Peptides against a protein of PDB entry 7AE7. Designs and how they scored, part 96

Target 1, 321 residues: chain A of PDB entry 7AE7
Amino acid sequence: KVYKDLREFLEVLEQEGQLIRVKEEVNPEPDIAAAGRAAANLGKNQPAVFFEKIKGYKYSVVTNVHGSWQNHALMLGLDKNTSTKDQFYELNRRWDKFPVPPNVVKREAAPCKENVIDKDINLFEILPLYRINEQDGGFYISKASVVTADPEYPDDFNKLNVGTYRIQVKDRDRVGIQALAMHDIAVQLEKAEAENKPLPIAITIGNNPLVTFMASTPVGYNQNEYEFVGALQDGVPMDIVKSDLYDHLYVPAGSEVVLEGHIIPRVRTVEGPFGEFPGSYSGARLQCEVKIDRITHRTNPIFENLYLGIPWTEIDYLMAL

## One batch from the design tools (peptide; made by RFdiffusion4, then SolubleMPNN)

Design b2_p16_5_s3 (from b2_p16_5, 8 letters changed)
Fold by OpenDDE base, seed 5:
Structure b2_p16_5_s3 (fold): chain B 321 residues (1-321), chain A 16 residues (1-16)
Amino acid sequence: as target 1 above (321 residues)
Amino acid sequence: AEEQRKRNEKLLKEAL
């Protein structure tokens, strides 16, 4: 089984008993985090949790999508009872199929382009934002696949980077991003900032689960994560679409929400704290700031966010294979 | 799958 988007994966998770729907209205805090912890306490078969109604918001949240070995098996299109060993074997077998180039689809064929917001941008109208942990210094987008390119080689598709970074919401149209020196985005940002230029960015939310997996998996600077997604789909290309603002950025065609904008050159603002791991808060740090200039989104967009709070967390599963 | 789903739903409802 191959998934075009998050929705097709959530359907399979639900069919397999690996997704729970919360149909009653919940408070963003503390109920989302509490339900995530409750799901994690179910032991080996931790389900995704889908919140249909969130007080004060129009749209839904899903969490813990990658939060179990069963969910990982299903992500690979395997039987949910596939052993971790056999999942690892299959992942390695498929990895050798790299590169599998993506299909570039037309704008009209991309679900992420169903709606556009290009003025009066307010992230709170599109994303049901909440504090993941009680002590968080704000609202985090913790499971985004962030697309950037090399500003020196913008047309080199092999240097197109899709990574996962810690993102704090700063304002209606601004986010902080943690671009550490070990990340490919930091190399690209350094090149842009040397010329005092903005770095083009697309922050994509609610993706094909293999996109999210590859965005969390380190690859070479000259290797495109989308070509690995095609490999992990056993040679089936994934669908990408050109961003609206930038000719050289491509986003997953099925993304629930795409935040298009730029990293402001040579600006650093206070970000944090955030509870990255149970009992571990990173202090406040000066981090990059992104201006959001355009949003595209699916109708009734699903906000996929990371489950955190108790081990095994969703990040532990994303990093374990 | 359906039995697992029902068990999971019960446990989440007890925690919310």
Scores: peptide ipSAE 0.124, ipTM 0.808, DockQ to the pose 0.022
Fold by OpenDDE base, seed 1:
Structure b2_p16_5_s3 (fold): chain B 321 residues (1-321), chain A 16 residues (1-16)
Amino acid sequence: as target 1 above (321 residues)
Amino acid sequence: AEEQRKRNEKLLKEAL
């Protein structure tokens, strides 16, 4: 099975008994993190947790989408009881299908374009933000697929980067992003900052689970993550759509939320701490700052966010492959 | 699948 979006995947997780709905209103803190830890304690068959109602917010949160080998098998469109060995075999078999070019859909065909916010940007109105860990220095967006391009080669689709980065919410319309020197985004940012230019960015939230998977999987600088998503879909192209602000940036057509903006050149602000692993916090650091200029989102957008609890965490499953 | 869902739902309700 191939999934167009997060919603189709969540439906399958629910059908397979790998998703729990919390229908009662919860507090963003501590209930979301507590339920994530509780889900981790359910053993090897950890379900996703979907919070339908969050006090003070309009929209829902889902956590632990990639949090088990069963969820990983289902992501590949396999039987949930497929052995880890057979999952790896199938992943490797499909990897050899690269490249599978994505379909570019029209704006009117892209669910991520259902709603637009282009003024009075407030991330808190769109995302049910909460502290993932008790000692976190703020609210984090931890499962975003971040789209950037080479500013010297904006029309080179092979240099389009889709990556996962630590993102802290800094204000209503600002986020800090951790762009480490080893990441393709850091190379692209260096080129933009050399000219004192903004780097165009699209931060996409709530994607097809294979997009989230590929955004966490390192590929070559001249390889497009979307072409690997098509390979991992066993040769079925994924759907992408042009961003609203930038002709050279393409986002998943089915994204729940797309934050379009720019990395502010030569600005660094305090970001962190963040609990990357249980009992370990990455300290406060000076990080890049993104200004959000436009939001597009699906009606009733689902905020997909990482849960961090006892290993194996969701990040361990995303990094283990 | 449904029995697993119900077990998981109970365990989460006990943790919230």
Scores: peptide ipSAE 0.129, ipTM 0.813, DockQ to the pose 0.023
Fold by OpenDDE base, seed 3:
Structure b2_p16_5_s3 (fold): chain B 321 residues (1-321), chain A 16 residues (1-16)
Amino acid sequence: as target 1 above (321 residues)
Amino acid sequence: AEEQRKRNEKLLKEAL
């Protein structure tokens, strides 16, 4: 099984008993985090949790999508009871199919383009934001696949980076992003900042689960994560679409939400604290700031966010293979 | 699977 988008994956998770649907209205705090903790306490078969109704918001949240070995097997299109060993062997077998170039689809064929917001941008209208941890310094987008390019080689598709970074919401149209020196985005940002230029960025939320997996998996600077997604789809290309603002940035065609904008050159603002691990908070740091200039989104977009509860957390499963 | 789902849903509701 290959998934075009998050929705196709959530359907399979639900069919396989690996998704719990919460139909009752919840408070974004503390209920989302409480439910995530409860799901984590279910042991080895941790389901995704889908919140249909969140007080004060229009749209839904899903969490713990990658939160178990069963969900990981299903992501690979395997039987949910496939052993971790067999999942590893299958992953490696598929990895050898790299590169599998993506299909570039037309704008009209891309679900992420169903709706456009190009003025009066307010992230709180499109994303049901909540504190993941009680002591977080704000709202975090913790499971985005962030698309950037090399500003010296913008047309080199092999240098297109799709990574996962900690993103704090700073304002209605601004986010802080943690671009550490070890990340490919930091190399690209350094080049842009050397010229005092903005770095074009697309922050994509609610993707094909293999896009999210590859965005969390380090690859070479000259390797494209989308070409690995195609490999992990056993040679089936994924669908990408050109961003609206930038000719050189491509986003997953099925993304629930795409935040298009730029990293503001040589600006650093306070970001954090964030509970990266249970009982461990990163201190407040000066981090990069992104201006959001355009949003595209699916109708009734699903906000996929990371669950950071009791170990093994969702991040542990994303990094385990 | 369905009984497990119902148990999980119950546990989740008890935590909300």
Scores: peptide ipSAE 0.070, ipTM 0.770, DockQ to the pose 0.023
Fold by OpenDDE base, seed 4:
Structure b2_p16_5_s3 (fold): chain B 321 residues (1-321), chain A 16 residues (1-16)
Amino acid sequence: as target 1 above (321 residues)
Amino acid sequence: AEEQRKRNEKLLKEAL
């Protein structure tokens, strides 16, 4: 089975008994993190947790989507009881199908384009933001697939990067992004900053689970993550659409929310602390700042966010296979 | 690709 978007995957998780739906109104803090911890501590078959109603917000949150070997098997379109070994063999078999070029869809066919916000941008109106950990220095978007290109080779689709980065909300229309030197985004940013130019960016939230998986999987600088998604879909292309602001950036057609903007050149602002691991906070660092210039989103967008805790958590499953 | 497969194989073996 192949999934076009997060919604098709959540439907399968629910059908397979791998999603808990919380229908009662919850407080964003501490209830989301508490329920994520509880789900992770269920032992085997850790489910996703879908919060339908969040106090003070209009939209829903889902967490722990990749939080088990069962969810990982289902992501691959396998039986939920497929052994970790067989999942690994299947992943490797599909990996050899690279490259599988994505299908570029028209704007009118892309669900991520259903709604547009181009003025009075307020991230808090679109995303039910909360502190993931009690000691976090702010609200984090922890499961975004971030799209950037090489500013020297913007039309080289092989250099289009889709990565996962720690993103702290800084203002209604600004986020801090952790771009470390080991990340492909840091190479692209260095090129832009050398010329004192903004780096175009699209921060995509709530994707096809294989997009999120590949965004968390290191690939070569000249390898496109979307072409791996097609490989992991056993040779079925994924659907992408052109961004609204940039001709050279493509986003998943099914994204729940797309934040289009730019990394401000040569600006660094305080980011963190964030609880990356239990009992380990990375200190506050000076990190890049993104201005959000446009939002596109699906009607009733789902905020997919990461749960962090003691291994094995969602991040460990995203990195392990 | 091969290096990533080897990394994933290692992580998987450490998990099992």
Scores: peptide ipSAE 0.011, ipTM 0.495, DockQ to the pose 0.016

Design b2_p16_5_s4 (from b2_p16_5, 6 letters changed)
Fold by OpenDDE base, seed 2:
Structure b2_p16_5_s4 (fold): chain B 321 residues (1-321), chain A 16 residues (1-16)
Amino acid sequence: as target 1 above (321 residues)
Amino acid sequence: AEENRERNKKLLEEAL
C-alpha cells in the first residue's frame, strides 16, 4: 500500500490498532508528553497517539507516528507483524529503485494549498505548540521536513534538500533552526550568507510517513529525497507542488502545514536548551533564525510532532533504519 | 486489534 499523505497513514494505523485516539480535551502540558510516555511504556508495540482536542488550541496533535516496528512495517505497506529483518530487506530492495521522480501536481490539486495565511502570521493559531520536555527552553517543531535549495543552482532539482532539523519557536512568525555543519542545509546557508542573501525555506509539517523518514535519512548532496520516497513506494511517484513564494522550492502536495519563509543571513539568536534524550539537554547555542512570510495548510491541520521520552523513543526508531 | 486498542486507550486515560 502507498499513502498520499499523513491522514491515509493514520487511518491505517487506527485500523491496525497502532493508533490511539484521545477524544477528550487535554492540556498541552503536561498531558501530551505524559500520554507519549504512557504509549512508550506499552513496550515494543507502541502506538501513535492522536489528540483531537487541545485546550487553548483549534487543531489536533499526533505523536509517535514512527514509534514502533509495527508502524514502520505499515509505513512500507507491509503486514504489521513483518520482522525487522524482512523490513530491512524490503527497504534495501526498494532503495535500488532510486531515482523515482515525483509528480508535480497543480496548485488546485494540492491539499496543502486549501488555506493561505499571508498577513498577521501567528504560529500559535495554526500549531498546538507545547513543551516536549519539562526543561525545554521553549516550544519545538521536531518532526518537520525542511525544504531548501542550492542558491547557486536553484533550478537543479537534484540539489533540492529535504531534511529534519531542530526548530524552536521564537515568536509568532519566527523560528530558530539548528543547521549543523554536517547537514546539506548548512552548505546551502553558507553560500547564501557569503552573499549576505536570505536562504529561501519551506518548513513542512504532517507529511506522508516516507517523506518524514527520508528527511531524517542522510543522502548525497546531489540526491533528492523525493526520488527516494518514490523508490520506497516501490516505484510509485510521490506528489509534490511548487511553493507559493519560490519557484524553485517544491513541497509535498499532502502536507498538513507549510511554513514558507527565509533564513535571515548572518543573524544568530539563542536557541535551547532542548532535551534530545531523557536526562540529556543540549545546551543553549546561537542558531539561525527563520522569518515566516506565508503559511499554507489543509483544513483542520494535524500537527505531527516527535515524541521524546523513555527509550525506545520515536527518534530511536527513525535512526535505527 | 480491538483488544489492544481498548487496552492502549485505558492506559492513556490512566496516564492523562
Scores: peptide ipSAE 0.020, ipTM 0.599, DockQ to the pose 0.023
Fold by OpenDDE base, seed 4:
Structure b2_p16_5_s4 (fold): chain B 321 residues (1-321), chain A 16 residues (1-16)
Amino acid sequence: as target 1 above (321 residues)
Amino acid sequence: AEENRERNKKLLEEAL
């Protein structure tokens, strides 16, 4: 089984009994985080949690999508009861199929292009934002697949990076992004900042689960995560589409939300604290700032966000294989 | 890639 988007995966999770649908209106705080904790604390077969109605917001949230070995097996299109060992062997077998180049689809064929916002951008109108942890310094987008390119080699598809970074919402059209020196985005940003140029960026939310998995998996600087997604799909190419603002950036065709913009050169703003791990808040740091210039989104976009807690949590499953 | 596979293998072996 291959998934085109998050929605096809959520349908399978629900069919397999690996998704809890919360139909009652919830408070974004503390109910989303509390339900995520409860799901993670089930010990085995931890389900995704889908919140249909969130007080003060128009759209839905889903958490804990990768939060179990069963969900991980289903992500690979395997039986949910596939052993961790067999999942590992299958992952490695598929990994050796790299590269599997993606299909570039037309704009009109890409679900992420159904709606456009190019003025009066307000992230709070599109994303049901909440504090993940009680002591967080703000609202975080914790499960985005962030697309950037090498500004010296913008047409080198092998240098197109799809990574997961901590993103704090700073304003209606501003986010802080944690680009650490060990991240490929930091190399690309350094090149842009050397010339005092903006770094083009597309922040994609609610993807095919293998895109999210690969965005969280370190690969070589000259390796494209989309070509690994095709490998992990057992040789089936994934669908990508050109970004609206940038000819050299490609986003997953099925993304729920795409935030297109730029990292502002040589600007640093306070980001954090964030509860990355239980009992350890990363201190507030000066981090990069992104201007959001355009949003494209599916009709009734689903905000996929990470649940964080005591291991084993969703992040541990994303990093374990 | 290879270092990540070995790390993931170790994490799995510790979790089993």
Scores: peptide ipSAE 0.005, ipTM 0.424, DockQ to the pose 0.016
Fold by OpenDDE base, seed 5:
Structure b2_p16_5_s4 (fold): chain B 321 residues (1-321), chain A 16 residues (1-16)
Amino acid sequence: as target 1 above (321 residues)
Amino acid sequence: AEENRERNKKLLEEAL
């Protein structure tokens, strides 16, 4: 099975008994994190947790989407009881199909374009933001697929990078992003900052689960993650759409929310702390700042965010294969 | 599948 978006995957997770729907209104803190910990306590069969109603917010949250081997099997369109060994073999078999170029769809055909916010941007109106960990220095977007291009080669689709980075919300229209030197985004940012230019960015939230997987999987600088998504879909192309602000950036057509903006050149602001692992807080650091200039989103967007708190976390499953 | 969903739901309800 291939998924066009997060919603099709969540439907399968629910059908397979790998998603719990919380219909009662929850407090964003501490209930989301508490429920995630409860799901993690289920052991090897950890479900996704979907919160329909969050106090003070209009939209929903889903967490722990990649939080089990069953969810990982289903992501690959396999039987949920497929062994980790067989999942690994199937992943490798499909990996050899690279490249599988994506389909570029028209704007009108892309669900991520259903709604536009181009003024008075407020992330809190679109995303049910909460502290993932009690000691976090703010609200984090921890499961976004971040799209950037090479400023020197903006039209080279092979240099289009889709990565996962730690993102702290700083203001209504600003986020901090952790671009470490080992990340492809840091190479691209260095080129932009050398010229004192903004780096165009699209922060995509709530994607096809294979997009999230590939954004968390290191690939070569000249390899496009979308072409690997098509490979992992057993040769079925994924659907992408041009960003609204940038001709050279493409986003998943099915994204729940797309934050389009730019990394402000040569600006660094305090970011953190964040509980990346149980009992491990990264201290406050100076990190890049993104200005959000446009939002596109699906109607009733689902905020997909990473579950953290006790091992095995989603990051452990995303990095295990 | 349904038994697993009910078990999981109960465990979440006990934690909220």
Scores: peptide ipSAE 0.025, ipTM 0.571, DockQ to the pose 0.023
Fold by OpenDDE base, seed 3:
Structure b2_p16_5_s4 (fold): chain B 321 residues (1-321), chain A 16 residues (1-16)
Amino acid sequence: as target 1 above (321 residues)
Amino acid sequence: AEENRERNKKLLEEAL
């Protein structure tokens, strides 16, 4: 089984008993985090948790999508009871199919383009934002696949980077991003900042689960994560679409939300604290600032966000294979 | 499968 988007995957998770749907209205805090902790306490078969209604917001949240070995097997289109060993062997077998180039679809064929916001941008109207941890210094987008390119080689598709970074919401149209020196985005940002230029960015939320997996998996600077997604789909290309603002940035065609903008050159603002691990907060740091210039989104967009709780957390499953 | 779903739902309802 191959998934075009998050929605097709959530349907399979629900069919397989690996998704719990919360139909009652919840408070963003503390209920989302509490339910995530409860799901994590279910042991080996940790389900995704889908919140249909969130007080003060219009749209839904899903958490713990990658939060179990069963969900990981289903992501690979395997039986949910496939052993971790067999999942690993199958993943490696498919990895050898790299590269599998993506299909570039037309704008009209891309679900992520159903709605456009190009003025009066307010992230709180599109994303049901909540504190993941009680002591977090703000709201985090923790499961985005962030698309950037090399400013010196913008047309080199092999240098297109799709990565996962810690993103704090700073304002209605601004986010802080943690670009560490070891990340490909930091190399690209350094090149842009050397010329005092903005770095074009697309922050994509609610993707095909293999996009999220690959965005969390280190690859070579000259390797494209979308070509690995096609490999992990057993040779079926994924669908990508050109961003609205940038000719050189491509986003997953099925993304729930796409935040298009730029990293402001040579600006650093206070970000954090964030509870990266249970009982540990990373201190406040100066981080990069992104201006959001345009949003595209699916109708009734689903905010996929990371569950951070007691190990094994969702991040542990994303990094385990 | 269904018994596990009900148990999981109950655990979530108790945590909310």
Scores: peptide ipSAE 0.020, ipTM 0.593, DockQ to the pose 0.023

